# Peptides against a protein of PDB entry 6UG1, part 48

Target 1, 304 residues: chain A of PDB entry 6UG1
Amino acid sequence: SNEERKRRKYFHMLYLVCLMVHGFIRNEWINSKRLSRKLSNLVPEKVFELLHPQKDEELPLRSTRKLLDGLKKCMELWQKHWKITKKYDNVGLYMRTWKEIEMSANNKRKFKTLKRSDFLRAVSKGHGDPDISVQGFVAMLRACNVNARLIMSCQPPDFTNMKIDTSLNGNNAYKDMVKYPIFWCEVWDKFSKKWITVDPVNLKTIEQVRLHSKLAPKGVACCERNMLRYVIAYDRKYGCRDVTRRYAQWMNSKVRKRRITKDDFGEKWFRKVITALHHRKRTKIDDYEDQYFFQRDESEGIPD
Target 2, 301 residues: chain A of PDB entry 6UG1 as posed
Amino acid sequence: SNEERKRRKYFHMLYLVCLMVHGFIRNEWINSKRLSRKLSNLVPEKVFELLHPQKDEELPLRSTRKLLDGLKKCMELWQKHWKITKKYDNEGLYMRTWKEIEMSANNKRKFKTLKRSDFLRAVSKGHGDPDISVQGFVAMLRACNVNARLIMSCQPPDFTNMKIDTSLNAYKDMVKYPIFWCEVWDKFSKKWITVDPVNLKTIEQVRLHSKLAPKGVACCERNMLRYVIAYDRKYGCRDVTRRYAQWMNSKVRKRRITKDDFGEKWFRKVITALHHRKRTKIDDYEDQYFFRRDESEGIPD

## One batch from the design tools (peptide; aimed at target 1 H22 F24 V273 A276)

Design b2_p21_3_s4 (made by RFdiffusion4, then SolubleMPNN; from b2_p21_3, 6 letters changed)
Fold by OpenDDE base, seed 2:
Structure b2_p21_3_s4 (fold): chain B 304 residues (1-304), chain A 21 residues (1-21)
Amino acid sequence: as target 1 above (304 residues)
Amino acid sequence: MDEIFKELLELYEKYKDFIFN
């Protein structure tokens, strides 16, 4: 019905807000000075120097290569620190079906949300789920004075799916779900004026995204619980930005149709949410990023 | 802006247990 469509749209908006606020809160927690002091000790001086290369005036690419090598070594150090990767309880922050949402609303099981103290302890011990691990990795880079962002692929329920019964009955459902990350890192490269994408936990990859990312879910089974729609970046100064354009090859033709921003009302609403979560002034880094997004929109063209 | 942010936090606090369960 039209009413059910409106209900699902509204619930999608509510769920999206809560996910985006969750990302904001986790981004605040990883700015802990106590955690920063502990995590900086994991990075030896030689790796710190690679993270902070001098500008090569002849070939800026040499400086970028040093930064990339430093980030690779940080990923290796992080793997040594991280002793226990827990499976997600249920589906974690992956996309729920409408049926799962309705069933969860009926089940008064008080699952306790992870407290800040428990999160900081988990990161410090190297024990937790993949999301906690990524968040801790961002904290380690920030502890080394790297301009690292926490990236979250927000997975609200699909308001465009009007099917009632989406039982995801498959033995491989968990493996397909976790094939691509929900959280990752971006690092500002001051030499190339670009964000470097870092997945330290899942794919264990570093990439300089041009047209597409390895982190973008591919295949029907993987997209059931991980649809690239809302990739939100949280920086060390409490900036909040929609960076979906970086990771979406087909933003205009495909991704936009699955977003609340497909209509003017949804666009205005989503801008208000982003603005409310953006607690810093604009910088030149934002100008370079917006220029990159503009170029990507022009290069995609208008879908026929 | 601060008012909207407070409302977003209140919504999160109200629904977090539902979202993470």
Scores: peptide ipSAE 0.639, ipTM 0.959, DockQ to the pose 0.896
OpenDDE base, seeds 1, 3, 4, 5: peptide ipSAE 0.621, 0.624, 0.629, 0.627; ipTM 0.955, 0.956, 0.957, 0.956

Design b2_p21_4 (made by RFdiffusion4)
Pose (drawn by RFdiffusion4):
Structure b2_p21_4 (pose): chain A 301 residues (1-169, 173-304), chain P 21 residues (1-21)
Amino acid sequence: as target 2 above (301 residues)
Amino acid sequence: LEELLDEFTDEEKELVEELME
């Protein structure tokens, strides 16, 4: 019914707001001073110097390379620090079905509250699922004074799914691509470097294509790329989906609430509500990348 | 949703409500 259609659109908006705000508060917790000081001693002087390379006037590229080596070394040592990698209970933060949600609302059960202290204890011990692990990785980079963003792929239920059944054909297929990952700024190449230290264990300087965007019909059942939100040290919140969307104006726009005007205005209201800093020059360099990327997409196939 | 709301402060809940108005 048209009524159920409207409810799905609203609940989608609601769940999305909650997810984005969770990203906002989790990013706050990541900045914890007490935790940052402990995680900093995990980084040797050699690697620390690689993470803060000297300006190389003749060839800025060498500085970028040193940072990549540093980022690689950090990924490696984080693989060692993280001793216990849990499985997501049930579905984690991957996209759920309307049926699944309706049923979760029905069954109230008992839920162990988490809170901030328990998160900190888990990151210091090295116990957690991949979300906690990557988030802790970002906290470590920040304790070393690197401009690290936390990236979250918000996976609200699909408001474009009109079906009354909503049934699907696997765990391994869900975890193929991450919900959380990291970006680090390169002041030499003036670009954001994408880092996934937990799932794909890769570092990529995304130009026009990214390894992180999910592919194949089976994998996209639980992970439909729509809202890639970046949170930074100074409490910025930016929609970074353009970096990770091969067909943003075609394929992805149909799945976002921003397809109509009311939707874009509303979404902007939330982003602004979550962006608690003023514009820097880096924001401009990023907008320039996005503009060029937006103009190079062209006609679809 | 319930798990997400458990982590929210009163100010954050009020903000969610305000944004949904």

Design b2_p21_4_s1 (made by RFdiffusion4, then SolubleMPNN; from b2_p21_4, 10 letters changed)
Fold by OpenDDE base, seed 4:
Structure b2_p21_4_s1 (fold): chain B 304 residues (1-304), chain A 21 residues (1-21)
Amino acid sequence: as target 1 above (304 residues)
Amino acid sequence: MEELLSLFSEEQLKLIEELMK
């Protein structure tokens, strides 16, 4: 019905704003000075120097290579720090089905909200789910004065799915779900004027994304709980930016159709949400990023 | 939904309500 379509859009928006606010809160928690002091001790001086290379005036690419090597070593150090990767409780922050949402409304399941103190302890001990691990990795890079962003792929329920029963009964459902991350890191490369993508936990990869990312879910089974639609970046200065264009190969042809921003109302609303979560002034980094997104939009073209 | 809303303080819930208007 038209009413059910409106209801699903509303719940999609509500989930989306809740997920975006959650990302904002986690981004604040990883700015903890106490955590920063502890995590900086994990990074030896030689690795710190690689994270902060001098500008090579002859070949700026040499400086980028040093930064990439520093980030690789940071991933290795993080793997040594992290002792226990817990499975997600249920589906974590992956996409729920409409049936699961309806069933959850009937069950007063006391979700144990992770308190800030418990989060800081989990990161500090190296015990937690993959999301906590990624968030801790971003905290470690920030502790080393690296301009690292927390990236969140927000997974609101699919308002374009009008099926009543979408029960995912598959034995491999968890493996397919966790194949691609929900959280990752971006690091600003001041030499190339680009963001470097870092997944320290799931794929354990570093990318300089051009046209596509390895972090973009592929295949029907993986896309059931992880659809690339809203990739939000939270920086150390409480900036909030939509970076979906970086990771979406087919933003105009495919991704836009699955976003609330497909219409003017949804676009205005989503801009309001981003603006409310963006607590810093614009910088030249934002200008370079917007120019990159513009070039990516032009290169994709308008789907015929 | 309730599980997701339980993640937030009352102030954060008010912000969410304002953002939904």
Scores: peptide ipSAE 0.315, ipTM 0.900, DockQ to the pose 0.736
OpenDDE base, seeds 1, 2, 3, 5: peptide ipSAE 0.265, 0.143, 0.255, 0.307; ipTM 0.883, 0.837, 0.882, 0.898

Design b2_p21_4_s2 (made by RFdiffusion4, then SolubleMPNN; from b2_p21_4, 9 letters changed)
Fold by OpenDDE base, seed 4:
Structure b2_p21_4_s2 (fold): chain B 304 residues (1-304), chain A 21 residues (1-21)
Amino acid sequence: as target 1 above (304 residues)
Amino acid sequence: MEELLSLFSEEQKKLIEELMK
């Protein structure tokens, strides 16, 4: 019905704003000075120097290569720090089905909200789910004065899915769900004027994304709980930016159709949410990023 | 949904409510 379509859009928006606020809160928690002091001790001086290379005036690419090597070593150090990767409780922050949302409304399940103190302890001990691990990795890089962003792929329920029963009963459902991350890191490369993508936990990869990312979910089964639609970046200065364009190969032709921003109302609303979560002034980094997104939009073209 | 809202302080819930208007 038209009413059910409106209801699903409303719940999509509500989940989206809740997920975006959650990302904002986690981004604040990883700025903890106490955590920063502890995590900086995990990074040897030689690795710190690689994270902060001098500008090579002859070949700026040499400086980028040092930064990439430093990030690789940080990822290895993080694997040594992290002792226990817990499974997600249920589906974590992956996409719920409409049936699961309806069932959850009837069940007053007391989800144990992870308190800030418990989060800081989990990161400090190296015990937690993959999301906590990624968030801790971003905290470690920030502790080393690296301009690292927390990236969150927000997974609101699919308002374009009008099927009533979307029960995912498959034995491999968890494996397919966790095949691609929900959280990752970006690091600013001041030499190339680009963001470097780092997944320290799931795929254990470092990318300089041009047209596509390995972090973008592929295949029907993986996309059931992880659809790339809202990739939000939270920086150390409490900036909030939509970076979906970086990771979406087909933003205009495919991704836009699955976003609330497909219409003027949804675009205005989503811009309001981003603005409310963006607590810093614009910088030249934002200008370079917007120019990159513009070029990516032109290169994709308008779908026929 | 209640599960997701349980993650937030009362101030954060008010912010969410304002953003949903």
Scores: peptide ipSAE 0.345, ipTM 0.898, DockQ to the pose 0.737
OpenDDE base, seeds 1, 2, 3, 5: peptide ipSAE 0.331, 0.329, 0.322, 0.334; ipTM 0.893, 0.891, 0.890, 0.893

Design b2_p21_4_s3 (made by RFdiffusion4, then SolubleMPNN; from b2_p21_4, 10 letters changed)
Fold by OpenDDE base, seed 5:
Order: C-alpha cells, then sequence, then structure tokens
Structure b2_p21_4_s3 (fold): chain B 304 residues (1-304), chain A 21 residues (1-21)
C-alpha cells in the first residue's frame, strides 16, 4: 500500500539518523585524551616519522610512499595490539530485514548499550568487535597527529524493498554479512591532496580510490545486509561529510535510487541531518574532496 | 527500533527527534 511505503520510508529515515548519530558519538569517544596518550605509545618513533614525511619537492610521490608505508606498519602494530575479536551480537550495525524490525518491536530485548568507559577499556585492552577495533585504529592514528577520519557505511533498512517476508537464508548469512566492513578509516594525504582508504581489520588493505573501492560490497549475498548507500566521514574536528561518491562506482545510475535523497524532500532532509552533525568550518581539504566528487560525477555521466 | 533508541541518552534522543521533524 501507499501507507506501507510511507511507513518504510519513515523507518529508513529513523534508522539512518540513529546510525549517523551513533557514528558521531563514536567519533567523539575516539577523541579521548586518555585513550590518545595510551595509543600513541604503540607507535615507535620510526613509524611516526613515516606518518609525517618531509615534503619531497622534486617528487611528492616519495612522500606519499612513506605515508603509505607508515600506515601499513600501523596496521601491523594494530593487529599485534588487538587480542580478541568478538563476533557481532546478532547482525551488529548491518542492515536488518523488515521482518526483523517487526519482530524486534515485539521482543523487548535490552540491547546492552556499550558505555563510553567500556568502549575506552575495550580499545585499550584490544578486546571487542570489528567496529570497536576500527574505531580504536582511527584513535591511534589521531594520537599520532594523523588527519584520520572514521568512515561509517550506514545500513538502514531498504525502503525500496516492498516484500513482506525477507527471510534471509541462515547458514552462510553471517560470513557473507561480514565479508565487507561497516567501519573503516580515511587518511588525508597532504602531498597528493587525496584521501587514502584504510581497512585495518576486515580486508586489511590500503587503497587510493580512483574509480572503485575493494570495500564496496559485491554479490547478491553480501549486499543483503551491506548495501553501499550512505558512507559518512567523521573527522577529528567533528566534521561530518557524505563520501558515498568515492566508494560508489555507479552513484547516479544505481546508488541514488536506493537513497532517501532520490527526491527533493529526502535531499533537503538529509542535508539538514549532515548540517546538524557538521561542527567545523569548511577547509581547503573539503574543496579538494568536492572537486574530486564533481570529476567523478562528470566521468560517470547521466544514466540513460 | 526500541533496541536502537536504547543506545542514546535523553539529549541524543531529543536531537534525533529534531532531525526527524
Amino acid sequence: as target 1 above (304 residues)
Amino acid sequence: MEELLSLFSEEQLELIKKLME
């Protein structure tokens, strides 16, 4: 019905804003000065120097290579720090089905909210789920004065799926779900004037995204609980930006159709949400990023 | 829904309400 379409759109919006606020809160928690002091001690001076290379005026690419090597070594150090990777409780922050949402309304399962103190302890001990691990990695890079963003792929329920029963096949569902991350890192390369993508936990990869990312979910089974629609970047200065364009190969042709921003009302509303979560002034980094997004939109073209 | 809303303080819930308006 039209009513059910409106209801699903409303729940999509409500989940989306809750997920975006959750990302904002986690981004604040990883700015903890107490945590920063502990995590900076994990990074040796030689690795710190690689993270902060001198500007090579002859070949800026040499400076980028040092930064990439520093980031690789930071991933290795982080793997040594992280002792216990817990499985997600149920589906974590992956996409729920409409049936699961309806059933959860009836079952008052007290989701144990992780308190800030428990989060900081989990990161400090190296004990937690993959999301906590990624968030801790971003905190370690920030502790080393690296301009690192927390990236969150927000997974609200699919309001374009009008099927009543979306029972997912059980046995491989978890493996397919966790094949791609929900959280990752971006690092600003001041030499190339680009964001470097870092997945320290799941795929354990560093990439300079041009047209496509390895972090973008591929295949039907993986996309059931992880649809690339809302990739939100949270920086160390409480900036909030939609960076979906970086990771979406087919933003205009495919991804836009699955976003609330497909219509003017949803676009205005989503802009309101981003603006409310964006607490810093615009910088030249934002100008370079917007120019990159513009070039990516032009290169994709208008879908026929 | 209740599970997701239980993650937030009252102030955060007020922010969420204002963002849904």
Scores: peptide ipSAE 0.358, ipTM 0.910, DockQ to the pose 0.691
OpenDDE base, seeds 1, 2, 3, 4: peptide ipSAE 0.045, 0.029, 0.029, 0.215; ipTM 0.745, 0.729, 0.726, 0.865

Design b2_p21_4_s4 (made by RFdiffusion4, then SolubleMPNN; from b2_p21_4, 11 letters changed)
Fold by OpenDDE base, seed 2:
Structure b2_p21_4_s4 (fold): chain B 304 residues (1-304), chain A 21 residues (1-21)
Amino acid sequence: as target 1 above (304 residues)
Amino acid sequence: MEELLSLFSEEQLELIKKLLE
């Protein structure tokens, strides 16, 4: 019905705000000065020097290569620190079906909200789920004065799915779900004027995204619980930015149709949410990023 | 809805309320 379509749209909006606020609060927690002091001790001086290379005036690419090597070594150090990767309880922050949402509304499952103190302890001990591990890795890079962002792929229920039964049946459902991350890192390369994508936990990869990312979910089974629609970046200065354009190959043709921003009402509403979570002034880094997004929109063209 | 609300502390719920206003 038209009423059920409206209900699913509004529930998607509420769920999206909740996820974006969760990302914001986790970004505040990883800025902990106490955590920063502990995590800086994991990075030896030689690796710190690679994270902060001098500018090569002849070939800026040499400086980028040193930064990439430093980030690789930081991923190796992080793997040594992290002792226990817990499985997600149920589906974690992956996408729920409409049936699961209706069934869970009837089941008063008190989710134990992880307190800030428990999060900081989990990161310090190296014990937690993959999301806590990624968030801790961003905290370690920030402790080394690296301009690192926390990235969150927000997975609200699909308001464009009007099927009543959306039950996902399959023995491999968990493996397919966790094949691609929900959280990752971006690092600012001051030499190339680009963001470097870092997945320290799931795919254990570093990439300089041009047209496509390895972190973008591929295949039907993987996309059931991980649909790339809202990739939000949280920086060390409490900036909040939509970076979906970086990771979406087909933003205009495919991704936009699955976003609340497909219409003017949704665009204006989503802009209000971003503005409310964005607590810093604009910088030249934002100008370079917006120029890159513009070039990506022009290169994709208008969908036929 | 209650399960979604249970993902958040009271402080988080207050922030969500302010974002929905």
Scores: peptide ipSAE 0.058, ipTM 0.773, DockQ to the pose 0.390
OpenDDE base, seeds 1, 3, 4, 5: peptide ipSAE 0.030, 0.029, 0.030, 0.052; ipTM 0.726, 0.721, 0.727, 0.769

Design b2_p21_5 (made by RFdiffusion4)
Pose (drawn by RFdiffusion4):
Structure b2_p21_5 (pose): chain A 301 residues (1-169, 173-304), chain P 21 residues (1-21)
Amino acid sequence: as target 2 above (301 residues)
Amino acid sequence: TEENFEEVMEIYEENKHLLFE
């Protein structure tokens, strides 16, 4: 019914707001001073110097390379620090079906509250699912004074799914791509470097294509790329989906609430509500990348 | 802007449990 259609659109908006705010608060917890000081001693002087390379005037590229080596070394040592990698209970934060949600609302059960202290204890011990692991990785980079963003791919239920059944055909297929990952700023190449230290264990300087965007019909059942939100040290919140969307104006726009005007205005209201800093020059360099990327997409196939 | 933030925080506090069900 048109009524159920409208409810799905609203609940989608609601769940999305909650997800994005959770990203905001979790990013705050990541900045914890007490935890940062402990995680900093995990980084040797050699690697620390690689993470803060000297300006190389003749060839800025060498500085970028040193940072990549440093990022690689950090990924490696984080693989060692993280001793226990749990499985997501049930579905984690991957996209759920309307049926699944309706049924979760029905069954209230008992839920162990988490809070901030328990999160900190888990990151210091090295116990957690991949979300906790990557989030802790970002906290470590920040304790070393690197401009590290936390990236979250918000997976609210699909408001474009009109079906009354909503049934699907696997765990391995869900976890192929991450919900959480990291970006780091390169002041030499003036670009954001994408880092996934837990799932794909890769570092990529995304230009026009990214390894992180999910592919194949089966894998996209639980992970439909729509809202890629980046949170930074100074409490910025930016929609970074353009970096990770091969067909942003075609394929992805149809799945976002921003397709109509009311939707874009509303979404902007939330981003602004979550962006608690003023514009820096880096924001401009990023907007320039997005503009060029937006103009290079062109006609679809 | 601050009022929008407070509103979204209130919504979150009322509905954050949905993320875990």

Design b2_p21_5_s1 (made by RFdiffusion4, then SolubleMPNN; from b2_p21_5, 9 letters changed)
Fold by OpenDDE base, seed 1:
Structure b2_p21_5_s1 (fold): chain B 304 residues (1-304), chain A 21 residues (1-21)
Amino acid sequence: as target 1 above (304 residues)
Amino acid sequence: VDELFEELLKLYEENKHLLKL
């Protein structure tokens, strides 16, 4: 019905806001001075020097290569720190079906939200789910004065799916769900004027994204619970930015149709939410990023 | 802006348990 379409759109918006606020709160928690002091001790001086290379005036690419090597070594150090990777409870922050939402609304069982103290202890011990691990990795890089962003791929229920039953049956459902991350890291390369993508936990990869990312879900089974629609970046200064354009090859032709921003009302609403979560002034880094997004929009073209 | 941020925080606090966040 038209009413069910309105209800699903509203619930998508509510869920998206709550996910974006969750990302903001986790980004605040990883700025903990107590956690920073502990995590800085995981990074040897030689690795710190690679994270902070001098500018090579002859070949700026040499400085980028040092930074990339430093980030690789940080991923290796992080794997040594992380002792226990817990499975997600149910689907974690991956996309739920409408049926799962309805069943969850009827279930009066209080979900135990993770407290700040428990999160900080989990990161400090190296015991937690993959999301806590990625968030802790961003905290470690920030503890080393690296301009690292927490990236969150927000997975609200698909308001464009009007099916009543969306039962996801399959023995591999969890494996396909966790094949791609929902949290990762970006690091600012001051030499190339670009964000470097880092997945320290899932794919264990570093990328300089041009047209596509390995972190973008591919295949039907992986996209059932991980649909790339809202990739939100949280920086160390409480900046909040939509960076979906980096990871979406087909932003205009495919991704936009699945976003609340497909219409002017949704665009204006989503912009208000981003603005409310963006607690810093604009910088030259934002100018370089917006220029890159503009060039990516021009290179994709307008969908026919 | 600040008022809207507080509203978003309130909305999160009211719904986090339901949404399993």
Scores: peptide ipSAE 0.708, ipTM 0.967, DockQ to the pose 0.678
OpenDDE base, seeds 2, 3, 4, 5: peptide ipSAE 0.027, 0.700, 0.699, 0.702; ipTM 0.671, 0.966, 0.966, 0.966

Design b2_p21_5_s2 (made by RFdiffusion4, then SolubleMPNN; from b2_p21_5, 9 letters changed)
Fold by OpenDDE base, seed 5:
Structure b2_p21_5_s2 (fold): chain B 304 residues (1-304), chain A 21 residues (1-21)
Amino acid sequence: as target 1 above (304 residues)
Amino acid sequence: VEELFKELLELYEKNKHLLNL
């Protein structure tokens, strides 16, 4: 019905806000001074030097290569620190079906939210789910004075799915769900004027994204609970930015149709939410990023 | 902007336990 369409759109918006606020709060928690002091001790001086290379005036690419090597070594150090990767409780922050939402509402099922103290202890011990692990990795890079962003792929329920039964069938459903991350890292490369993508936990990869990312879900089964729609970046200065354009090859033709921003009302609403979560002044880094997004929009073109 | 941020926090606090956040 039209009323069910409105209800699903409203619930999608509410869920998206709650996810985006969750990302903001986790981004604040990883700025903990106590955690920072502990995590900086995981990074030896030689790796710190690679994270902060001098500018090579002859070939800036040499400086980028040092940074990439430093980030690779940080991923290896992080794997040594992380002792226990817990499975997600149910689906974690992956996309729920409408049926799962209705069943959760009917059962009055309350989930226990993780407290800040429990999060800081989990990161400090290296015991937690993959999301806590990624968030802790971002905290370690920030402890080393690296301009690292927490990236969150927000997975609100699909308001474009009007099926009554949205049950997902499949013995491998969990494996397919966790194949691609929900959280990852971006690091600012001051030499190339680009963000470097880092997945320290799931795919264990470092990318300089041009047209597509390995972190973008591929295949029907993987996309059932992980639809690339709202990739939000949270920086160390409480900046909040939509970076979906980086990871979406087909932003205009495919991704936009699945976003609340498909219409002017949704675009204006989503911009208000981003603005409310963006607690810093604009910088030249934002100008370089916006220029990159503009070039990516022009290169994709208008879908037929 | 600050008022809207407070409203977003209130919405989160009200719903986090239902959403596994």
Scores: peptide ipSAE 0.638, ipTM 0.957, DockQ to the pose 0.683
OpenDDE base, seeds 1, 2, 3, 4: peptide ipSAE 0.634, 0.638, 0.632, 0.632; ipTM 0.957, 0.957, 0.956, 0.957

Design b2_p21_5_s3 (made by RFdiffusion4, then SolubleMPNN; from b2_p21_5, 9 letters changed)
Fold by OpenDDE base, seed 1:
Structure b2_p21_5_s3 (fold): chain B 304 residues (1-304), chain A 21 residues (1-21)
Amino acid sequence: as target 1 above (304 residues)
Amino acid sequence: DKELFEELLELYEKNKHLLNL
């Protein structure tokens, strides 16, 4: 019905706001001075120097290579720190079906929200789910004065799915769900004027994304609970930016159709939410990023 | 907008327990 379409759009918007606020709160928690002091001690001086290379005036690429090597070593150090990777409770922050939403609304089950103190303890001990691990990795890089962003792929229920029952049946459902991350890191490369993508936990990869990312979900089974629609970047200065364009090869032709921003009302609403979560002034880094997104839109073309 | 940010926080606090956040 038209009413059910409106209801699903409303719950999508509500869920998206709650996810985006969750990302903001986790980004505040990883700025903890107490956590920073502990995590800086995990990074030896030689690795810190690689994270902060001098500008090579002859070949700026040499400086980028040092940064990439420093980030690789930080991933290795992080794996040594992280002792226990917990499974997600149920589906974690992956996409729920409409049936799961309805069942959760009917079942007044209070999920245990993780407190700040418990999060900081989990990161400090190296005990937690993959999301806590990624968030802790971003905290470690920030503790080393690296301009690292927390990236969150927000997974609200699909308001474009009008099916009543989507039973996600299968023994591999959890493996397919966790194949791609929900949280990752971006690091600013001041030499190339680009964001470097870092997945320290799931794929254990570093990418300089051009047209596509390895972090973008591929295949039907993986996309059931992880649909690339809202990739939100949270920086150390409480900036909030939509970076979906980086990770979406087909933003205009495919991804936009699955976003609230497919219409002018949704675009204006989503822009208001981003603006409310964006607590810093614009910088030259934002200019370089917007220029890159513009070039990516031009290179994709307008869908016919 | 600070007011809208406070509303978003309230909306989160009201719903987080339902969403496993």
Scores: peptide ipSAE 0.675, ipTM 0.964, DockQ to the pose 0.675
OpenDDE base, seeds 2, 3, 4, 5: peptide ipSAE 0.668, 0.667, 0.663, 0.669; ipTM 0.963, 0.963, 0.963, 0.964

Design b2_p21_5_s4 (made by RFdiffusion4, then SolubleMPNN; from b2_p21_5, 10 letters changed)
Fold by OpenDDE base, seed 5:
Structure b2_p21_5_s4 (fold): chain B 304 residues (1-304), chain A 21 residues (1-21)
Amino acid sequence: as target 1 above (304 residues)
Amino acid sequence: MEELRKELLELYEKNKHLLNL
């Protein structure tokens, strides 16, 4: 019905706000001074020097290569620190079906929200789910004075799916779900004027994204619980930015149709939410990023 | 904008237990 369409749109918006605020709060927690002091001790001086290369005036690419090597070594150090990777409780922050939402509303299962103290202890011990691990990795890079962003792929329920039964049939449903991350890292390369994508936990990859990312979900089964729609970046200065354009090859033709921003009302609403969560002034880094997004929009063209 | 941020935080606090956040 039209009423059910309105209801699903409303719940999508509510869920999206709660996910975006969750990312914001986790971004504050990873700025903990106590955690920072502990995590900086995981990074040897030689690796710190690679994270902060001198500018090569002859070949800026040499400086970028040092930074990339430093980030690779940080991923290796992080794997040594992380002792226990817990499975997600149910589906974690992956996309729920409408049936699962309805069942969860009927079953007053009080999920235990993780407290800040428990999070800091989990990161500090190296014991937690993959999301806590990624968030801790971002905290370690920030402890080394790296301009690292926490990236969150927000997975609100699909308001474009009007099926009543949205049950997912699959023996490998969990494996397919966790194939691609929900959280990852971006690092600012001051030499190339670009964000470097880092997945320290899931795919264990470093990318300089041009047209597509390895972190973008591929295949029907993987996309059932992980749809690339709202990739939000949280920086160390409490900036909040939509970076979906970086990871979406087909933003205009495919991704936009599944976003609340498909209409003017949704665009204005989403912009208000982003602006409310954005606590810093604009910088030249934002100008370079917006220029990159503009060039990507022009290069994709208008969908037929 | 600050008021809206407060409302978003309140909305999160009200719903986090339902969303496993």
Scores: peptide ipSAE 0.653, ipTM 0.961, DockQ to the pose 0.698
OpenDDE base, seeds 1, 2, 3, 4: peptide ipSAE 0.653, 0.649, 0.651, 0.650; ipTM 0.961, 0.960, 0.960, 0.960; seed 1 fails the geometry check

